# Ledger of designs, part 184: peptides against a protein of PDB entry 6TME

Target 1, 324 residues: chain A of PDB entry 6TME
Amino acid sequence: NRLKRAYIALQAWKKAFYSDPFNTAANWVGPDVCSYKGVFCAPALDDPSVLVVAGIDLNHADIAGYLPPELGLLTDVALFHVNSNRFCGVIPKSLSKLTLMYEFDVSNNRFVGPFPTVALSWPSLKFLDIRYNDFEGKLPPEIFDKDLDAIFLNNNRFESTIPETIGKSTASVVTFAHNKFSGCIPKTIGQMKNLNEIVFIGNNLSGCLPNEIGSLNNVTVFDASSNGFVGSLPSTLSGLANVEQMDFSYNKFTGFVTDNICKLPKLSNFTFSYNFFNGEAQSCVPGSSQEKQFDDTSNCLQNRPNQKSAKECLPVVSRPVDCS
Target 2, 324 residues: chain A of PDB entry 6TME as posed
Amino acid sequence: NRLKRAYIALQAWKKAFYSDPFNTAANWVGPDVCSYKGVFCAPALDDPSVLVVAGIDLNHADIFGYLPPELGLLTDVALFHVNSNRFCGVIPKSLSKLTLMYEFDVSNNRFVGPFPTVALSWPSLKFLDIRYNDFEGKLPPEIFDKDLDAIFLNNNRFESTIPETIGKSTASVVTFAHNKFSGCIPKTIGQMKNLNEIVFIGNNLSGCLPNEIGSLNNVTVFDASSNGFVGSLPSTLSGLANVEQMDFSYNKFTGFVTDNICKLPKLSNFTFSYNFFNGEAQSCVPGSSQEKQFDDTSNCLQNRPNQKSAKECLPVVSRPVDCS

## One batch from the design tools (peptide; made by RFdiffusion4, then SolubleMPNN)

Design b2_p20_2_s2 (from b2_p20_2, 12 letters changed)
Fold by OpenDDE base, seed 4:
Structure b2_p20_2_s2 (fold): chain B 324 residues (1-324), chain A 20 residues (1-20)
Amino acid sequence: as target 1 above (324 residues)
Amino acid sequence: SLPEPPESLKVVYEAYEAQK
């Protein structure tokens, strides 16, 4: 009996709660699991005559606890949303049995350990949100083999390089922000055919930006701020026909910010502050457009306010990194 | 009565049915 298994799972989970400030699980009593707060039942996909637990939504419940292995008994769950809680520990491997998993949101919790590789076992996964946790180690390259619409990885402890497999991703939104990723952005990034938003903020990424970024025709948001990128901005960035928000601030970029970039047709905000740019086109000057906002603060620009000193600029500007 | 499932869950089921 599927509901009996669900009962076992949910009761095990209730026992794994250390704190339930809103008494969310107060009604988690008895065999009628479909009446449980945050538990949603639906007809089974394989047998419409059978009612199953199809979804869990405990978002914003502030529950402290852990995910027990018995959650693997929730085999019919397609939606698992438990964000904004205080769940700790690891994601149970037993969740591999949840083969219908479609949306998995464990964001804003206290999960630890490596990337939850159990997420890779879900064949139909479309939404993965693990942001605002303490996941660590390498990002499995296989994550980008998944047909995900969104990948939220930000605000974790992930390290090492971004996998080359990123180009295989069909995701429209990917966030890497506020991790410990290092190395270069893979050249394969240009193959992300459905990409709308990508955020690299606050990592240890370095090297030159790949020219292939300019192939991201559907990108509306590109944020690479607060990294260690060097060299000039790729001339191919002129190909970002749909970019609205672009941020390269707090890097080590050099060279000239071109007219072709600043005149991008959909560009609304372009921040390139806190770099070592030694020139900018007139179209890049803050206040030059009513439709666009620019920030050129703390560069090596002549005749602009709030720039770096010659002492700071000369050593870097005189030794530009050749990205060719 | 059973609580109404979230819209996201409905989308999942609709997508599944569309794949049949």
Scores: peptide ipSAE 0.043, ipTM 0.687, DockQ to the pose 0.078
Fold by OpenDDE base, seed 3:
Structure b2_p20_2_s2 (fold): chain B 324 residues (1-324), chain A 20 residues (1-20)
Amino acid sequence: as target 1 above (324 residues)
Amino acid sequence: SLPEPPESLKVVYEAYEAQK
């Protein structure tokens, strides 16, 4: 019965293919769905004597098509990997029936519409990758209520603010890069207890960096480059005991880059170029360390090469934003 | 137990790191 439902679903999906350049679905014929390329069967969790479709991997198949609602019949699927295809349309709400969903990767496709809220209905979801699509609108706050290990949202069309619920996230890796997020980074960010890597690159984020960033003791990668952040770097950044890669480039930061930041014990690369910093500690100067790489290009620093002109600097540096 | 397709969370993470 379960395999029959899977057959219906998979045949409906095959019919939804507009192009299959590698003939991935060429063997998708007949009732033996477990022999289908990219389909993986396993004993059912509730009955080991029953074989079910538990996983799908169609990564890098370059398939053009859409996800039909019949995919909701794949109720035993825990692993769904279909990245690097040309699937379009929306993620079907019928996928809410896939209650065992553990890893969901639809990255590098042509999906559109709002955030796929069906992903929030999966109680066991640990991995969500929807990057490199055309998802748009607001990010649901509930995404961070999920016990996810990783959240990949980059290269989409998400807009509005980052939800305050971000502090509830248990994810080790979160990427917001290359979206249209705006507003401030929530102060609750400091509560992300398992965070190792967070990337904000290439958004419309603004305001001052919250002091609470300094509470992210496990962070190894912090990239806030290519935004509209203002003010000075929080002094609390000295608390980032494990940060290895830090990037604040291409913002509107002002003030002085301190020793306490540049002397972070695990810091390997620190890029703060293309800002309006008017001073830096000696420890921040590129070439001052053999173990650390710094980039101070295109700031308002005195006696440093490749800095902004006085004409560019004066209007900004003379009116620093007070983040206090 | 669940099947082990070619891509797992670990593999995806490794791929992510490699593209950085």
Scores: peptide ipSAE 0.013, ipTM 0.539, DockQ to the pose 0.067; fails the geometry check
Fold by OpenDDE base, seed 2:
Structure b2_p20_2_s2 (fold): chain B 324 residues (1-324), chain A 20 residues (1-20)
Amino acid sequence: as target 1 above (324 residues)
Amino acid sequence: SLPEPPESLKVVYEAYEAQK
């Protein structure tokens, strides 16, 4: 009996709660699991006459505890939303039995350990949100082989380089922000044809920006701020026909910010502050447009306010990195 | 009475049924 298995799983989970401030599991009593708060039943996909646990939604419950291996008995679950709790430990490997998993949101918890590779075992997964946790180590390259609509990895402890497989991703939104990623952005990034938003904020990324970024025709948000990028901005950035928000601030960029970038047709905000740019086109000057907002603060620009001193600029500007 | 499933769950199940 599927509901009996679900009962075993849910009672095991209730026992794994250390704190339930809102008494969310107070009614988790007895065999009628479909009446449990945050548990949703539906007719089984293989037999409409059978009722199964199809979804869990415990978002914003502030529950402290862990995920016990018995959760693997919830084999009919397609939605697992447990964000904004205080769950700790690792994601159980037993969840590999949840072959219908479609949306998995464990964001804003206290999960630790390596990337939850069990997520890669789900054939129909479309949404993966693991942001705001303490996941660590290398990002598996296989994550980008999944047909995901969104990949939220931000605010974790991921290390190493961004996999070259990123170009295979069909995701519209990808966040790497606030991790410990290092190395260069892979040139394969230009192959992300469905990409709308990508965020690299606050990592240890370095090197030159790949020219292939200019192939991201559908991107509306591109944020590479707070990294160690060097060299000039690629001239191919003129190809970002739909970019609205662009941020390159807090890097080590040099060279000239061109008209072709600042005149992008959909550009609303372009921040390139806290770099070592030594020139900008008139179209890039803050206040030059009513429709576009620019920030050129703390560069090596002449005749602009709030720039770096010559002493700070000369050592960097005189030794430009060749990105060719 | 059983609570109504979230709309997202309905969409998922409908998508699975459509693939059959």
Scores: peptide ipSAE 0.102, ipTM 0.754, DockQ to the pose 0.076
Fold by OpenDDE base, seed 5:
Structure b2_p20_2_s2 (fold): chain B 324 residues (1-324), chain A 20 residues (1-20)
Amino acid sequence: as target 1 above (324 residues)
Amino acid sequence: SLPEPPESLKVVYEAYEAQK
């Protein structure tokens, strides 16, 4: 009996709660699991005459506890939303039995350990949100082989390089922000056909930006701020026909910020502050446009306010990195 | 959540929305 298995799982989970400040699980009593707060049932996909637990929504419940292995008995769950809690420990491997998993949101918790590779076992997964946790180690390349629409990885402890497989991703939104990623952005990034938003903020990324970024025709948000990028901005960035928000601030970029970038047709905000740019087109000057906002603060620009000293600029500007 | 569920999961999303 599927509901009996669900009962076992949910009762095991209730026992794994250390704190339930809103008494969310207070009604988690008895065999009628479909009446449990945060639990919803639907007809089974394989047999419409059978009622099954189809999803969990415990968002914003502030529950402290862990995910017990018995959750693997919830084999009919397609939606699992438990964000904004205080769940700790690891994502149990037993969740591999949840083959219908479509949306998995464990964001804003206290999960630890490596990337939850159990998520890779779900054939139909479309939404993965693991942001604001303490996940660590390498990002598995296989994550981008999945047909995901959204990948939220920000605010964790992930390290190492971004996998080359990123170009295989069909995701519209990908966040890497506030991790410990290092190395270069893969050239394969230009192959991301459905990408709308990508965020690299606050990592240890370095090297030159790949020219292939200019192939991201559908990108509306591109944020690479607070990294260690070097060299000039790729001229191919003129191909970003739909970019609205672009941020390259707090890097080590050099060279000239071109008119072709600053005149991008959908560009609303372009921040390139806190770099070592030694020139900019007139169209890049803050206040030059009514429709666009620019920030050129703390570069090596002549005749602009709030720039770096010659002493700070000369060692970097005199030794430009060749990205060719 | 994603804006449009697949046809196979419509019944799941209907149940989800009904519980909100």
Scores: peptide ipSAE 0.320, ipTM 0.868, DockQ to the pose 0.726

Design b2_p20_2_s3 (from b2_p20_2, 13 letters changed)
Fold by OpenDDE base, seed 4:
Structure b2_p20_2_s3 (fold): chain B 324 residues (1-324), chain A 20 residues (1-20)
Amino acid sequence: as target 1 above (324 residues)
Amino acid sequence: SLPKVPPKFQVVYESYLKQL
């Protein structure tokens, strides 16, 4: 029966625990898996008379261990939340059998290896949180072909470019922050029709910002800070009618920060510090608005405090990158 | 263990587990 398979899986997992500081699995004894702490049962979708393990929530359990292949026996699991543990190793390929997977949160663990491609096998996946791990290598382009609502990739070891398939993503939230992503932001970014929040912080991204960012009219958070971006800010950023938080700090941007950007109607915070901007509109000046916060620190602005020296500015400002 | 330092912009996405 389905609960017997779940029992086998959960007992195999308990055996895969190296440490359970809160004794979370102390009650993981006997065949009644629905009484197990962090195990949630529900009527099966195919037979309401059959009780199945539908969810796992071991969030914040500080459990050290690994995910054994027997977890693939949890074929009815739609919700798998094991964040803030010390699970290590790889995500088992056997999890491909969890065809009902809807939310997968393995964030804040010690998982290693490539992107868990098993996540691509889940047809109904909406929430993917793999942040704060040691996942490495390339992001598979196919992740953005999935009908996801949220994609958390931040604080990993992902490398290579951001796939052009990003424009196909239906996600409202995507985080790339604190990886090793390189290259340009794809022009296809403007096609992200549901995007509210996107975070690129602390990568090795470079080149010009694509003009197509200005098509992201539903974006409330846009953070591209701590990268290697160059050139001027796209004039099309005036299209970000709902942006509240915008950060371009710690890049190599040049040119003039325009009124059209600083007067964005929902803008509450705009940080463009630690660049090479050589001018700003009066509306961009810190303290010019009570409703908006600006940071222009460490640019090449005239008559502003805390700017870079002429020696630092001249080599960059005199060689503007044309993004046209 | 304390969760790692949250990103500068923390996205609040409600888990469906909390809705059950």
Scores: peptide ipSAE 0.020, ipTM 0.628, DockQ to the pose 0.053
Fold by OpenDDE base, seed 1:
Structure b2_p20_2_s3 (fold): chain B 324 residues (1-324), chain A 20 residues (1-20)
Amino acid sequence: as target 1 above (324 residues)
Amino acid sequence: SLPKVPPKFQVVYESYLKQL
């Protein structure tokens, strides 16, 4: 019986709670698992006469505990949302049995260890949120071979380079922010056909921006702030016809910020502060447009307020990085 | 096909760097 397996799983999970401040699992008693708070049942896909546990929603429950291997008995679960808890340890490999997994949200927890490779085993996964944890090590290249709509990786301990496979991703949103990613953005990024929003904030990314970013014609948000990027902004950024929010602040960019970037038709906010830009077009000047916000603070611009000193600028501006 | 459970998918710019 599928509900009997679910009962075993849910009772094992309740036993794995160290603290349940809101008594969320107080009613997790008896065989009627469909009455359990945060447990959602639906007719099984293979037999509509059979009721199964199809979803878990324990968001914001502040539960301390771990995920026991018995959760692998929840074979009918398609939605697993347990964000904003204090679950610790690793994601159980037994969750590979949850072949219907569609949305997996374990964000804002205390999970540790490498990327949860069990997520790669789910053929129907569309939403992956593992942000605000302590996941570490390399990102598996295979994550971008999956037909995901959203990938939230931010606020973890991921390191090494961004995989070249990123260009294969079907995701509309990808967050890398606040990790330890290093190296260049792969040139394959321009192949992300469905990309709307990408966030690189607060990593150790470096090198030149690839020209292929300009192929991201559907991108509305591009944030590369707080990294180690160098060189000039690619002229191909004029291809970002739908970009609304663009942030290159807190890098080591040099050169001239062009009209072709600042006149992007959907651009509402462009922050390029805290770099080493030595010129900007008039269209990039803060206050030059009522429809666009610009920040040019702390660059090497002439006749602009709040710029770096000549002493700070000269060593960098005199040695421009060639990105050709 | 998916079970008849409401999806929780949400993509908003303001949510990227905070918990949804």
Scores: peptide ipSAE 0.025, ipTM 0.702, DockQ to the pose 0.060
Fold by OpenDDE base, seed 3:
Structure b2_p20_2_s3 (fold): chain B 324 residues (1-324), chain A 20 residues (1-20)
Amino acid sequence: as target 1 above (324 residues)
Amino acid sequence: SLPKVPPKFQVVYESYLKQL
């Protein structure tokens, strides 16, 4: 019986709770798992006469505990939302049995260890949120071979380079922010045809921005702030016909910020502060437009307020990185 | 909140609406 397996799994999970401040699992008693708070039952996809556990929603429950291997008995679960808890340990490999997994949200927890490679085993996965955890090590290249609509990786301990496979991603939203990613952004990024929002904030990324970023015609948000990027902004950024929010602040960029970037047709906010830019077009000057906001603070610009000293600028501006 | 229909037929957008 599928509900009997679910009962075993849910009772094992209740035993794995160290703290349940809101008494969320107080009603997790007896065989009627479909009455359990945060448990959703639906007709099975293979037999509509059979009721199965199809979803879990324990968002914002502040539960301390771990995910026991018995959760692998929840083979009918397509939605697993347990964000904003205090779950610790690793994601169980036994979850590979959840072949219907569609949305997996374990964000805002205390999970540790490597990337949960069990997520790669789910053939129908569309949404992956593992942000605000302590996941570490390399991002597996295979994540971008998945037909994901959204990939949230931010606020973890991921290291190494961004995989070249990023160009295969069909995701509309990807977040890398607040990790330890290093190296260059792959040139394959320009192949992300469905990309709307990409966020690189607060990593150890470096090198020149790839020209292929200009091929991201559907991008509305591009944030590369708080990294180690160098060189000039690619002239191909003039191709970002739908960009609304663009942030390059807190990098080591040099050169001239051009009209072709600042005149982008949908650009609402463009932040390029805390760099080493030595010139900007008049269209990039803060206050030059009522429709666009610009921040040029703490660059090497002449006749602008709040710029770096000549002593700070000269060593960098006199040795521009050639990205050609 | 979870959908009232089988998960295969309805996406829960709550997670998409979280602040980045």
Scores: peptide ipSAE 0.025, ipTM 0.697, DockQ to the pose 0.101
Fold by OpenDDE base, seed 5:
Formats: C-alpha cells, sequence, structure tokens
Structure b2_p20_2_s3 (fold): chain B 324 residues (1-324), chain A 20 residues (1-20)
C-alpha cells in the first residue's frame, strides 16, 4: 500500500519533468521505487517489516519541471533534497501529509509565490533551505516558533519586517540576505541562544541596532552590511565573545568605533566601511593588528585614507541619530 | 545540502540521506 502510493507520486513527478538532462528518472520504471535513482527506502517507523520511501535526493540534477500535488502521497519522507534544479511553480500544500519531514531543501530552483506555509505544518522539521528562489511576500512569524537548526531564506523576494518571534528560534544559522526585508532588527534577537551565524546583507533594514545583539554569545558571523542602519554601534557588542566575522559596511552608521568592539577576542575580520563614522580607536585602524583585518574605508574619519569629503560627511555627522 | 552556488557561510549542514 505505502510503496504503491509512492509509485503513484513518483510517476506523477516524472510526468511533471520538462527536462531531465542527466536522465535521473530514466530508471523510474516499474513498482520497485526503492531502486529509483535518488529515492531512498527505509523500514517504516511504525512497522519495521514494511519498507517505505524515506528520502529523496535529486540535488544537482538540473531537472526542469514542477512539484505535482501527488507528492503528498510520499507520507514517509523525512528527507527531501532537490536543490540545484530548475523546478518552478509553488510548493504543493499536499506536502502537509509528509509529517515526518526533517530536512527540506528546495534551494537554487525557480519556485515562486509566498513563503511555503506547508513547511510550518511539519512538526519535526530541523533544516529549511529555500534560498535562491523567487519566493515573495511576508515571512510568517511562526517560522521561528519551530525547532529548526538552520533557516536559509537568502536570495529571494521577501518583503516584510523581521518577525519579533525571531528570539524564539533555536537555529544556529539564519540567513535573510538579498531580500527586501525592512524595518528594524527586533530586540528579541538577543534571545537566540544557539545562534552562530546570522546575515542581513542587502536588505532595506533600518533604524538603530538593538543593544540586545550583544547577548549573542555564540555568534561567530554577524553581517548587517548593505542596509539603512543608523546611529552608533551598541556598546553591548563587546559581549560578542565568539564573533569572528563582523560586517557593518554600506550603512549610515555614525559615532565612534570603540576599542571594546575592535578588541573582541575572536574577531578576525571587522568591516565598517562606507558609513559615516567620525572616529575610531587605534585598535580599529587597518594594519594595527596582524591577527585582525579591519576596513574603515569611506567614513568620516580624520587623518585616514579613502574617506568621504567634508561636504558628504557634515550633513550626516552633524545630525547623529540618537538610539537611546 | 548545498546549492551549486558556493555557500558564504562556514556552517554547513550535511544531509542525513547517507544514513538511509
Amino acid sequence: as target 1 above (324 residues)
Amino acid sequence: SLPKVPPKFQVVYESYLKQL
């Protein structure tokens, strides 16, 4: 019964292929779905005597097509990896029947439409990769109520504020980069106790950085570059005891870059170029350390090379945004 | 799993498919 349903699903999917340049589905013939290339079977969790389709790996298959609703018949699938294909359309709502979904990777495809809310229906989901698609609209706040280890949202068309629920996330990696996110970073960000890497690159984020960023003790990568952030860097950034890579470049930051930031114990790269900083500590100067790289280019610093003109600086530096 | 585009991030999660 279960393998028959899987057969129906996989045959429907094969029919939904427009192009299979590597002939990945060439052996997708007959009832023995466990022999299909990229299909993995395992004993069912409820009955170890029954073999079921537990995983799909079609990564890098360059398949053009869509995901048909019949994929909802793959009720035993825990691993669904189809990255680096040319799948288009929307993620089928019928995938809500895949209640064992653990890893879902549809990255580097041509998926469109809103955030695939079907991902919210999977109680055991740990890995969500939807990056490098054409997903649009708002990020649902409920994504951060899930016990995810990784959330990859980068290189899409998402247009919203970042949900305040972000502080509930157990994820070690979260990517927002190259979307159209707007508004402030929520203060709740400091509650992300497991966070190692977070990237906001290339959005429309604005306002002051919340002081609560300094509570991210496990963060190794913090990239907020290419946004509209304003004000001074929070003094609480001295709490980032494990940060290795930090990027604030291409914003509208002002004020003084302090020793307590540039002397962070694991800091290897700190880029704060293309802002309006009007001072930096000696420890922040490029070349001041052999172990640390700094970039102070295109700020409002005195006696530093490659700075903005007084004409560019004066209107901004004379009107610092108070973040208090 | 990783897309064809190299990841910018240091943390890479490997698929558990090899265990199936």
Scores: peptide ipSAE 0.020, ipTM 0.658, DockQ to the pose 0.098

